# Peptides against a protein of PDB entry 3WG5: the designs that were tried, part 79

Target 1, 218 residues: chain A of PDB entry 3WG5
Amino acid sequence: LAKNIVYVAQIKGQITSYTYDQFDRYITIAEQDNAEAIIIELDTPGGRADAMMNIVQRIQQSKIPVIIYVYPPGASAASAGTYIALGSHLIAMAPGTSIGACRPILGYSQNGSIIEAPPKITNYFIAYIKSLAQESGRNATIAEEFITKDLSLTPEEALKYGVIEVVARDINELLKKSNGMKTKIPVNGRYVTLNFTNVEVRYLAPSFKDKLISYITD
Target 2, 218 residues: chain A of PDB entry 3WG5 as posed
Amino acid sequence: LAKNIVYVAQIKGQITSYTYDQFDRYITIAEQDNAEAIIIELDTPGGRADAMMNIVQRIQQSKIPVIIYVYPPGASAASAGTYIALGSHLIAMAPGTSIGACRPILGYSQNGSIIEAPPAITNYFIAYIKSLAQESGRNATIAEEFITKDLSLTPEEALKYGVIEVVARDINELLKKSNGMKTKIPVNGRYVTLNFTNVEVRYLAPSFKDKLISYITD

## One batch from the design tools (peptide; made by RFdiffusion4, then SolubleMPNN)

Design b2_p13_6_s4 (from b2_p13_6, 7 letters changed)
Fold by OpenDDE base, seed 2:
Structure b2_p13_6_s4 (fold): chain B 218 residues (1-218), chain C 218 residues (1-218), chain A 13 residues (1-13)
Amino acid sequence: as target 1 above (218 residues)
Amino acid sequence: as target 1 above (218 residues)
Amino acid sequence: MSGVELPVLSDTR
C-alpha cells in the first residue's frame, strides 16, 4: 500500500515576514506532494501581528492539513504563536510547552514597562482570536482570556479546556493520537479525517536562505 | 532664530520588514520637515539580514543625518543592530548598552544549538560589515571581529576602538556632544556638520500599525 | 540576501 506522506518542519523564533515565507514554502512543498498533512514544530515567543495574520491566512488556504505542534519540551506558542495555532487544522503540544499570553502591546517604554495598546486595538485582537477559536471549534472564552488575563496554559490545561486537540511527546505519538481525527477547520472547504495508519515521515530542512535569515534575525 | 528640529523615534525588538517600514516612515517624516537630524533610539537583539540591508540602504539614502542611539541603558545594538549602526551617519550609545555579536547563523537546531552559516555566507557578511565600517571611517578590524569572534563591546570600548562616535546618557547629552560633529557618511553626497545649538526635539510615536505589529511580535 | 538571520542575542520579550 502506498505510504501517505507526512511532512515535518520546524519554525523557531520570532514571527516575522520571513516566518511567513517559511510557512509558505513548507506548506507549498507538502501540497505539491499531496501529503496527508504537514506538522510544523513551532517554538515562538511571539512576533509581528501582520506576519501572524498572513501566516494564519496561508494556513487556512492550505490544500492539506497543517498541524501546529508546540515542540520540543520547553517550547512555546506564545502570543503570535497562539493565534497561529488557533488558526490551524490541528494543535498539538508536547509536555512542558506552553500556549497563550496573547495581549497586544505597543512595545516597551524606556523604563521597560509595557506600553498598553489602545482599547480599540485590544478589542480588535479579542475579536480576532475569538473568531479563530470559534471557527476551529475551540474554546473562545479561553482564547479571549489569552488576551484579557494574559493567560498561559500547559498542554494539559489547554487540552482540558478545549483549546488544543493533542498532547504528544513526539511525532510518533502525535501521529498515533491524531489518526482518525477531523481537522478543526476545513481543507478546501471540507473537514478532513486524518489518516496516519501507513505514513512516511519526511523532514523538511530550512533552506539556505531560511538559515541565513534566521541567523541574522536571531 | 528659527529652531532646528531634531526628531527622536524608538525602534525596539527584532529587525524585520516591519522594522524597515518604521525606519522609512520615521526618516521620511524628518526629511519632509527638513530636520537637522533624526535620532533613532535602537534596542534590538538582532533580526533578518534582508531587512537589515534594506534599513542600511534606507539610512544611506536619507536626506538628513540619521543617528543610531543605542538606548536606554540595558539596550543593545546586537547582530543586525550593529550593521544598522555601522551604516548610519552617527552612532551613539548610552552607558550600560552593548554593540556587536554579528556572526551570521542559519538558525537553531532542534536541540537549541546554533546552525552555522556556510563559509560563503559568513565571508559575505564579513565583507559587508567591513565595508560599512570603512565607508563610515570606523574600525573595520573590530567590525570583522564582531563576526569572527562574535565580539560584543561596551560603549566605552566601542568609543575607544573607534566603532562609535558618542557615549551619552540621554538625548540632551547626545545633542551636546554631537554638536559640531561631521556625519560619518555623506548626506546627499556631502558630509554634514551637525548643528544642535538651537534645537527643538520632536518625538515620533509608533503608528497604530507599528504598535499593533510590535505587540503581536513581542 | 533573503533568508539571512542575525542571532537575537537577548530575548527582550
Scores: peptide ipSAE 0.031, ipTM 0.294, DockQ to the pose 0.135; fails the geometry check
Fold by OpenDDE base, seed 4:
Structure b2_p13_6_s4 (fold): chain B 218 residues (1-218), chain C 218 residues (1-218), chain A 13 residues (1-13)
Amino acid sequence: as target 1 above (218 residues)
Amino acid sequence: as target 1 above (218 residues)
Amino acid sequence: MSGVELPVLSDTR
């Protein structure tokens, strides 16, 4: 019996293997408690492709629905964030957020210029992002254009084009709108109908380890 | 019989859980081949403390010596990089590199300002970094000052103060200078004498997955 | 001890 519990956690910043650890931890907590779902409030400018792929895989292996919520206003699911979103059970965006800009790069030069990915790599990610879109019943053409045109969309556009499922201003509206929706990908081999009736919302904080950063003072 | 093979791999950028995966992969490859050692060419401005601690632990659990080499000139083992170095079997630096600046932070504000760590966290990392230094027979006082004074050192200073073991311009000089040195921490419970006589140097490339970054084009 | 980041030297973006 799924507890009428929904977890909410925030993931902000670059997608790295640490971000994977955060996803894994958060999802694991929610799984252990047999939550109805976990909502990940995502705000990312992008990050590492390997971490992204691992995160996608972790989401796909989740025992519970994972909702990616691009939040708050001003946030983005940019680049790697788009892939992660497309790999999830449900995508929501707050007004004033963005999704897309998925062109892969090899990195940044010393001057901050982008090192372009070779066509083979770009094509790999085109295939990958399209697969995520197709598997989730989302717009694979637009997914490709996130790379080929470096397209970035508003929530309204993304919804219109079938990239995302919900536009919501806050968690309450998200829960309301997503109640009764089926997951866009299976959970344990089954498409799940979300039940957010009479749910308890539990917020997960980053672990203490997740909060600490060492820096070189300039 | 340790093969007269030394692996060399590059780890560049922020210390994250992905960086852990890189360390783990590289060390595992070298372990599987019973290499004499692996040299990690490190260039990091810092990163996540949890990832750092995991990396340190992975190094400490290595079946072969792990040499942290701050390279190339202009590189740093800053913040998390210093901890990682201090947790390793041998530290080398190229001229024109730096080590230190280990003050922990909670993160960055929206305006890019540092969120200071509370004294409890700072003190934890002081204790931690000192333990790494002590365990490796390195200068624990300076290690503390990497935090309390946000001290950053040149290779020559770091060598002088007993923070590092080798200053070397390149891999060949590193191998030459470190030949016959004992590891600063045990490998499988034993301090190992490095043997870099007639070694084959094998370079490890990042996996294809490791090379790919998704970005938001500004 | 979850949440400790070792600061990345500010890439001045």
Scores: peptide ipSAE 0.032, ipTM 0.292, DockQ to the pose 0.085; fails the geometry check
Fold by OpenDDE base, seed 5:
Structure b2_p13_6_s4 (fold): chain B 218 residues (1-218), chain C 218 residues (1-218), chain A 13 residues (1-13)
Amino acid sequence: as target 1 above (218 residues)
Amino acid sequence: as target 1 above (218 residues)
Amino acid sequence: MSGVELPVLSDTR
């Protein structure tokens, strides 16, 4: 029986054009192998909105389910990471992780204070994040509050409020809990029921480029 | 007498592909108007190495002097910002700012710890940052120590060690102090003596796109 | 050389 493959890859650090390249590379590899899914272990403090939007689009265009897993314990899907998660086929979080804090900023002032985005920008991202939540059948009210209240949630809270689908300690528990779940967004126009029965887990190592880029960005 | 123009623009936040677009846009505007120089008020905690390298290249290809001004007080040219500064025609810092901390990392671990870059990557950036310092006639030993010791300097220290050219409280003081200085790298193959006598200062506002992208990244 | 990133010093609040 041709073993269904689940890929696992790590994306850590700021969301940038290189993060897009990482997502694109990892998803493409998994697509080429007709994997059952790819799990992206995500740990990000945020990053670029344009890169984030491109990543969301890349996930939405994936030929396979893309699971965002906020992992390991201590990791976050902060800011851009939340948008990416909300744009994915399934969101999981490890205990001790966080999601939210999606308020767009124009940067940091001279004193390290946040430069607030103008209302037009804030409203744009409110609409955008709500759209992601609605499209994925997740809590759009909380998604908006990730911006308006700069809300950050624990995995348990996020699960309770219907922001995420799974709390899992590790990949094995994630596979176990997500087995039989439907994707929250369609894959090629169809909602997919995840089948993690008798899967082979393949870990994707960061490329030399990935290692280099992450090294310089962090 | 056609007033010599000096443009001033702000770049704040993470160094990304959008930061490149900001640099490119601002420098292009100033080039089109045959400005005497452009001053980029830089405040960055770091960012992507590829974007940084592209920005450095864009500065080096500028038809006009590009002055990096670490401003306002409390701002930093951290990590990627230091490389950008070292690649520019003149570096200024406001009192209460910092420069350095250039150690490349692969990202942050699950516990928020820095994932160190492999020696090959570290050595690459040591060579690169030393090259920037040497090309600009700045202190290459200190530039290396920005990586090897993760050194951060005050403006006064950076000036003392020959890393930067000017300490200035504001744009007016910067113009005053930098007037008559030669660029630390050539403009179109020639070192330019800055002439800020009877200049008109023009502030460039961030584009709507600039505002939007910075908002999502932070 | 595409893809090198420099650490964002997380302001540990």
Scores: peptide ipSAE 0.032, ipTM 0.307, DockQ to the pose 0.110; fails the geometry check
Fold by OpenDDE base, seed 1:
Structure b2_p13_6_s4 (fold): chain B 218 residues (1-218), chain C 218 residues (1-218), chain A 13 residues (1-13)
Amino acid sequence: as target 1 above (218 residues)
Amino acid sequence: as target 1 above (218 residues)
Amino acid sequence: MSGVELPVLSDTR
């Protein structure tokens, strides 16, 4: 039986292989304690596509619901963050956050200009992001437009268009609003109805390594 | 006599030498028409320090007030954007935007990790950002903390701490709230009292080149 | 200072 425990952890900064380790650690802790869910407070401008795909896979393999919460106000689930959100069991956004801008690039040139990805890569990620949206019952058209139009959405727009499930100002409002919602993707092969009745919220702190790497990546 | 015209232009994306050209073009148009002010709707995750410094200089050389408006909701004046804002005649933020995260880096490693700037560079930018804050009568302690703590602020925090001057939901509210405010830095050697009584708002569109480069950099 | 990047909250896409 899932404990009446919800874990909350923060992942901030660029998505890298180290971000994968953070996701893995946080989700593993929550899994081990049979938490009702883990809420990841996500604030990312983007990052590495390979790390992103691994993170999405780790979320999809989670034994418990993983809620991506774009938080706090001013945060974004940009680029890689959008993919991660779209691959999660539930997406929430705080007012004043953003999601989108998913066009893949090869990197930045010496002058700081973007090196555009070739069509083959762009098309791959179009297919990938649409698959994430479709698998989660989210707006696949908008998901594609996150790439093709480099679209960014407010929480209200994202909710309106069926990209996300909840707009909430804080963890308490998120728990209240998401209580009784079904996960948008299955957990262990089943859509889980979230039960946030009488839950204990447990915050996970970054590890020393996470802090060091965030300091290196921040 | 300044015309009762306010220009509004959008600058989105990474700060590069091309962003300087956008600032220069937009400000020049507004100067030529003797606008009461130009509002730059800024949404940037950061960019090149050299381009940023040139943009700050261009703003400081402006013949008319340059208002940096972190807009729309979900936008940020991150990193280079914070410096640009702190170098401007007035800073406004829309609800749900952010400012800060100003720690300089040398770039990103192959693994996407940040290559930290040496202390000499970090110290240079600490001095620089503090000077911008001091010259504008803004919170120099917080400006320093944008680097030393990689601090990011909400509009409410930024206003509370005296980093910015206005929180406004849209251009109309911005014009209303900023009407009668003095610029935080001088225009042509004088602090200008903004007059947004009976102004015509004129929107400037990105040039074809701006769109192309934004497409390349986006 | 050439080569100094302010952390682009990289649209690292």
Scores: peptide ipSAE 0.032, ipTM 0.281, DockQ to the pose 0.185; fails the geometry check

Design b2_p13_7_s1 (from b2_p13_7, 5 letters changed)
Fold by OpenDDE base, seed 1:
Structure b2_p13_7_s1 (fold): chain B 218 residues (1-218), chain C 218 residues (1-218), chain A 13 residues (1-13)
Amino acid sequence: as target 1 above (218 residues)
Amino acid sequence: as target 1 above (218 residues)
Amino acid sequence: KVTFEPISFKTIS
């Protein structure tokens, strides 16, 4: 019986236009092969809001389920990473990871202080993140608090509060736990039940360009 | 039975004079073919007030219903986009989108701070947005708060408060839900009941110029 | 931290 394929790729570092290109490339590859799903191992401190929004749109337009996996232990889906996760078909976290801290900022001053976003921008992203949570059936109250309180959560807390769906130590445990779960948002207009009973895991390597940019931006 | 035509076009990015040209072109095409309606998939962070006002006028002068659809998930009708929506014959939003944040600004300072509009300008746009809401039978109080509180709403909130008419995941659901609804403003002096029981959907592609400008301005 | 270029609603006077 033809093994269903699950792709795994890593996205690490700041969310930029290049990160969008990574998402697009990885998802496209998985789409072309009619994969059961793609798992993105995410470790990001955040990044650009424009890139983040584009990434969310790309995920939502995916022809296959996109699973965000905050991995490895010590990793985070901070700021932009949280938005991306909330826009995905399924969120998983490894023990020892974190999610949240989503307050928008305009940048950093010369002294390293945060330039606060005006209320207009903050309110925009509150609405945005709440809509992502509501669409995915996740905790919109906590999503808002990621901004208003700059809240960060452990995997256990995030699971308890209904922000994420799975806590898993590795890809195998993730596949096992998420098997039979429905996507939290539609794929091609339909909620898909994940089938991981007989899958081949394929790892997508970063391109040389991916490595170089990651090296320069880190 | 000759299928009624519904046109769908996308407008993405900043609202500028070029965006007006896009609206004008798309609506004109739909008018020429005596379409039942045109749906504009809108995703904008805002833009120029002058262009916005011209777009609103163009919509109001349309010979066919113009439906603003905030789409896809992750999209927004922010700032100028909200005004445009409130000036349209019907507003729909996809889950995961936002509307609002309409406070006018004069621009951004070198440090990225917002240059506030003087009270005279702010009051002008309060009156303007309230008039759009009142004319369309939408929530004028919330419309004002889009400016005074820089409020942003989810689709569910916007629907609940009577700012928008439809929440829909895709064009098909939009057509289904809006079928039989009356336009919120007149078309050629008459409120039109939308008939989407037997329609052909035609997508209007952006021109090369549209793509290029979008690429440069993004 | 999510840095987005602020959505400008410019009132061109």
Scores: peptide ipSAE 0.026, ipTM 0.263, DockQ to the pose 0.137; fails the geometry check
Fold by OpenDDE base, seed 5:
Structure b2_p13_7_s1 (fold): chain B 218 residues (1-218), chain C 218 residues (1-218), chain A 13 residues (1-13)
Amino acid sequence: as target 1 above (218 residues)
Amino acid sequence: as target 1 above (218 residues)
Amino acid sequence: KVTFEPISFKTIS
């Protein structure tokens, strides 16, 4: 019997190979318990493209809905975080958060200047981000402009433009507002209608390894 | 009332910006008539990555199921063609066709030698092709090996490994075998069960422009 | 002839 359980976990910091491991662990735990969904509270300035793409794939392979929640106020799903959000089953944002600024870069110079990505790379990610938006029925034009104009949006703007599905102040409001919504991408080949009536919220703590690596990469 | 119409169109040759225009035109025609599906008979050795990605996006935005059919015998969905197939709602192959060999290259030298893609590009497309496979519930391991091992598969192997859904000798057999199957990716946010009972088959002819460009690029 | 150029996402710290 499908347990009325929703898991909540936090992922904060740069998107790295270790962030993939966090996503994998959290989603696996929720899958094993046949949860209704997992909510990932995401706060990231961006990160590695390879890790980001692997995370998107892991989300898409999830046996349960994965909700990306840009939280708390002041948080962002910047750059790689935007891709991850657009690859998820549902996106929510708290007031005072941001999404976008997805222009790929090669890195930073010794002087802290941005090393620009060549046009070929930029074009690839334009295509990729548009694909994520299109597959999820989200605004592909804005997704493209996250790169071409390095655009950042507020929650209100993101909702208005059809980039995200929910603006919520906290987990309880998120559950209330997303109850009855269909996932924007399929779960095991089916679009799922979220049922958050009489749910138990279970928080997943970061592992020791998660804490250590977050400390090192901050 | 949903017309029991299936469109069939052919796309042959290198994947270019013009190939995108062909896909767009064919799918648009089928959408306008509220067709049950469109079957694209695909025969390609590969082509441009940008065009390929745009084609995948166009397929994913289709209001009706898009079936990629590697046809006729002797045809291939090589390189870019494999990506397109993996991005479609259903893949079929005729006996004597092939799929795979997806290793990205930068091009050909004056001496005809392959200019290898840098590892970063290869890794990007590995991630991309795996994403397509995962989103469609197809074999992501094999999809990766299409690049890493430059693997090519027969229809029988592709079916066995869960890369494709149907082996069919002709359009009639394809319709018969795919009748009642669900699309491997959603159509307008829903997985569609194909209904090919009492269907009218309509063939779309290449435009004059299609013929001319095919002639020039061959 | 799929020329995929490597996409390096650099983390903006």
Scores: peptide ipSAE 0.035, ipTM 0.262, DockQ to the pose 0.153; fails the geometry check
Fold by OpenDDE base, seed 4:
Structure b2_p13_7_s1 (fold): chain B 218 residues (1-218), chain C 218 residues (1-218), chain A 13 residues (1-13)
Amino acid sequence: as target 1 above (218 residues)
Amino acid sequence: as target 1 above (218 residues)
Amino acid sequence: KVTFEPISFKTIS
C-alpha cells in the first residue's frame, strides 16, 4: 500500500513576517506533494498581530490540513501562537506545554513596562479570537478569557475546555490519536477526516535564511 | 573655541524592534557625549506601530535634541516614519523626499492585498498622530489627513503646511538653517535653542547586528 | 512573554 505523506516542520520563536514566510514555505511544500497533512511543531512566546493574522489566513487557505502541535515539553503557543492555533485545522499539545496569554499590547517602554493596547484594539482582538474559536468549534469563552484574563492553560485544561483536540507526547502519538478526526475548520470548503494509517513522516528543515533569522531573534 | 558635537546616524528600512534598538543606541551615544543634537537620516516605507510608538517615546525621553532628517533624495518618512518625525524635536527633509501615507493596516494578505485596520484602530492612531502634531506645534489637520486621506507631501508642501521645519539638501545646509531654532518639543522639560555654530559632525555607523538585519530585511 | 502587538502601518512596496 502506498504510504500517505505527513510533513513535520518546526517553527520557533517570535511571530514575525519571517515566520509567515516559514509557514508559507512549509505549507506550500506539503501542498505540492499532496500530503495528508502538515504538522507544525510550534514554540512561540507570541509576536506581531499582523503576522499572526496573515499566518492564520495562510493556514486557512491551505489545500491540506495544517496541524499546530505545541511541542516539545516546555514550549508554548503563547499570545500570537494561540491565535494561530485557533485558526488551524487541529491543535495538539505535548505535556508540559502551555497555550494562552493573548492580551494585546502596543509594545514595551524603555523601562520594560508594557504599553497597553487601547480598549478599542483589545475589543477588536476579542472579537477576532472569538471568531476563530467559533469557526473552529472551539471554546469561544475561553478564547475571550485568553485576552480579558490573560489566561494560560495546560494541555489538559485546554483539552477539557475544548480549546484543543489532542494531547500527545510525540509525533507518533499525535498521529495515532488524531487519526480519524475531522478537521475543525474546512479544507477547500470541506471538513476533512484525517487518515494517518500507513503514513510516512517527512521532516522539513529550516532554510538557511530561517536559521539566520532565528539566530538573530533569539 | 571648543566645538559642539552633532551626531549623524542613518536609519533605513522598515520600522521594527530592531529599528528601536538602533534609535536607542544612536541616541544613547550622543547623550553620553553631551552632543548638541543628533540627526537621524531617516528613509523608511513604514513598519510596526508598536516599534514606532516606542521609538517616539525614546526620542521624547532623549537628553538631547533628536532631529529627524528625511534623507537622501528619494527617501521617505512614510507611515511609521511620519509618526516618528512628528514625535521628534525637529523635522527636516531633503528635496525629492516625501512624508505621510500613514493609514494603518493589519498587514498583507497572501495575494498582496491590504488587510484594513478596523475603524477603532484607525481612530486611535488619528488621535495619536494629532496629539504628536499638537504637542510639537505642527499641523494637526494635516497629520489627521496623513491617515484619513493617506496623504503624502513633498518637503515644500510639508514646510508650507507646518508639518516640518526645514528643507535642506545636505547636513551642512540643515545645520545652517536649523541653527538658532527652538526644538518643537521639550528636552528635559525645556524647549532648547539649537546651537550649530562651530560644530563638529560625528557620523555613527551601524553595528554589525544592524547591518545583518538590514541585509535580511532588504 | 512576547507581546501580542496588534498594529502595523503600510509599507510602501
Scores: peptide ipSAE 0.021, ipTM 0.260, DockQ to the pose 0.795; fails the geometry check
Fold by OpenDDE base, seed 3:
Structure b2_p13_7_s1 (fold): chain B 218 residues (1-218), chain C 218 residues (1-218), chain A 13 residues (1-13)
Amino acid sequence: as target 1 above (218 residues)
Amino acid sequence: as target 1 above (218 residues)
Amino acid sequence: KVTFEPISFKTIS
């Protein structure tokens, strides 16, 4: 039974194995409390592909809806963040945020130049991101272009093109607009209709470990 | 004439000369539009003392109220961020945020250990932070302890001890709670009563430069 | 190691 609780937590910075732990912790807490949903306020420039894929898997295994909210204004769901968003049950963006720029790279050279991924890797992630889009009923063509054109979109563009579901300025507007929407992917095999009527919003703070790691990695 | 507009902008990451530019740009935009106030959603682990002092000065020179909002949950106004907050016209914090830990350091050694500041520098910043607190009618004793004890406070503690003025979950709650409050420091020589009745909230997005610099510095 | 344009973590210590 859903308790009419919505958890809100922030994930900021690079996507790493530690980010996975954050996702896992936050989602687990929300699951344990049978929350209506968890909103993850995401601000990331990207990160590791392995961690990203694990996070996507963790979201897909969630027993409750996981809403990725690119927030606050100025935030991005860049690169790995876009994949995570596309793997989530609902995507929202605040005005002044961005999504996209998903081209995989092998890293940076000593001079700070990008080391390009070979076509095999690029093609792998094209297939992967398209699969995420298709599974979630989002724009797979644009998903591909996030890689092939290194495309970045505004919230308005992303909404228009069917990449995301909501543009909202804050949690209240997000809840209002998302109320009654179906999740874009199943929860426990079922597409859930979000119920954000008279919900209690509970904020989850990062653990000390989370703070420390974020400090070290960012 | 105030247009009943409140600007909201985000400043995230280390406090540097580039952060100053961000503050300057955001405040200038809000000034030019005769906004009722600008809310800066701040999340910083600290940064450079020189930049911090310049930012404080810029805030104090603002023609409109500058509200520092430690936001979103998980954010901090750590170190330099605390000074900035104490220099602002109003401080708000979201649940799950922190403020404090203001001990100055000279930097980090090769092994990552902190290089301590000499007593002269520490004492300088004790005096400085106390002055900010006193000028703003905030708790100067705690301000000192932010340095001497490297104290960090929760929003609830900070509010209780008179370090901050508002605890708010989101912009709407912040506006609601701050409505009718007087600025803690003058605006153009006058303590302003905040008017957040029927305001339009306008979000300012970071410039491309801001994004790039944040990417580089964080 | 595959990454997606990670921010140069210049932790300005």
Scores: peptide ipSAE 0.033, ipTM 0.274, DockQ to the pose 0.103; fails the geometry check

